# Designs tried in a protein design run: peptides against a protein of PDB entry 5JXT. Part 85

Target 1, 319 residues: chain A of PDB entry 5JXT
Amino acid sequence: SLLPKKEINVYIGMSEMQVKWYQKILEKDIDAVNGAGGKRESKTRLLNIVMQLRKCCNHPYLFEGAEPGPPYTTDEHLIYNAGKMVVLDKLLKRIQKQGSRVLIFSQMSRLLDILEDYCVFRGYKYCRIDGSTAHEDRIAAIDEYNKPGSDKFIFLLTTRAGGLGINLTTADIVILYDSDWNPQADLQAMDRAHRIGQTKQVVVYRFVTDNAIEEKVLERAAQKLRLDQLVIQQGRAQVAAKAAANKDELLSMIQHGAEKVFQTKGAFGTMAEKGSQLDDDDIDAILQAGETRTKELNARYEKLGIDDLQKFTSESAYE

## One batch from the design tools (peptide; aimed at target 1 E67 Y72)

Design b2_p30_8_s4 (made by RFdiffusion4, then SolubleMPNN; from b2_p30_8, 11 letters changed)
Fold by OpenDDE base, seed 1:
Structure b2_p30_8_s4 (fold): chain B 319 residues (1-319), chain A 30 residues (1-30)
Amino acid sequence: as target 1 above (319 residues)
Amino acid sequence: SLLDKIIEELNKKPPEELEVYKEKSPLFLR
């Protein structure tokens, strides 16, 4: 029988560069954060802020003029300027030594471009599929990855492109570099490796920038997933899961961790303590802490009823 | 409020010109 997948949220501090860019994003749109605009304009502005904060959590080089240069060269700066890249770099080295193969999912095709540069820089052989990949090229990439004795270690995918029913059971590790607002999209991505024909224990690492917007994206996704489960179980199809965040929900998400971000000089958490000098013991500590927080998060939402899950509790924005 | 503190901290710095790409808000929040 297929073993149950193990899912672990990996909570990662921002680099110094991410903190600086996160501050700048909040500073630029402070008037919109204050709600000074009309209801529709304010919601659109808040959605844009959320998107920029999510880009910052992924990699600062997603912004124009953020990459150091000229000359523009791929070097260690590509890694140490993003907390997720520092953890990814150490984790991939461990995964490779274990004889595992890995799917990396992102919502952002431009992040896959950065991950391609990283793969080239580290000498990792990879395949890529995104939303622009032609059907024939997609088949060729899947076949090249899945072939017996394939030397392709990494498969880079956009979460949506990976959702298209493909079989990637020749990988046993899944990294969600970022999360979809729809938890079902992430589940569909995991199910590319966690499927009939898998012979190994599938492990899913979900990267989450700590003390940032991504914690609220994760919480909202967990709430939605639990709500969907309860609606199915109770037959209450009338609970229109409010699919779109309201203005106050978006404000609460943007405000989460923002005070601490403004007060911080340098990096956050393990990135402040060790930065790019993370060792194997630091990775084990991050994974163990992540496993604990994942269990706590799941236990929190498992106890909530439909009425509680429909209330966006702003309380967690002030903690 | 937390918001007032954030605003106070934000108002201490001139808004730097972040040319943040107005990429189309991904359909994720519809």
Scores: peptide ipSAE 0.036, ipTM 0.521, DockQ to the pose 0.076
OpenDDE base, seeds 2, 3, 4, 5: peptide ipSAE 0.060, 0.028, 0.009, 0.007; ipTM 0.547, 0.518, 0.385, 0.368; seeds 2, 3, 4 fail the geometry check

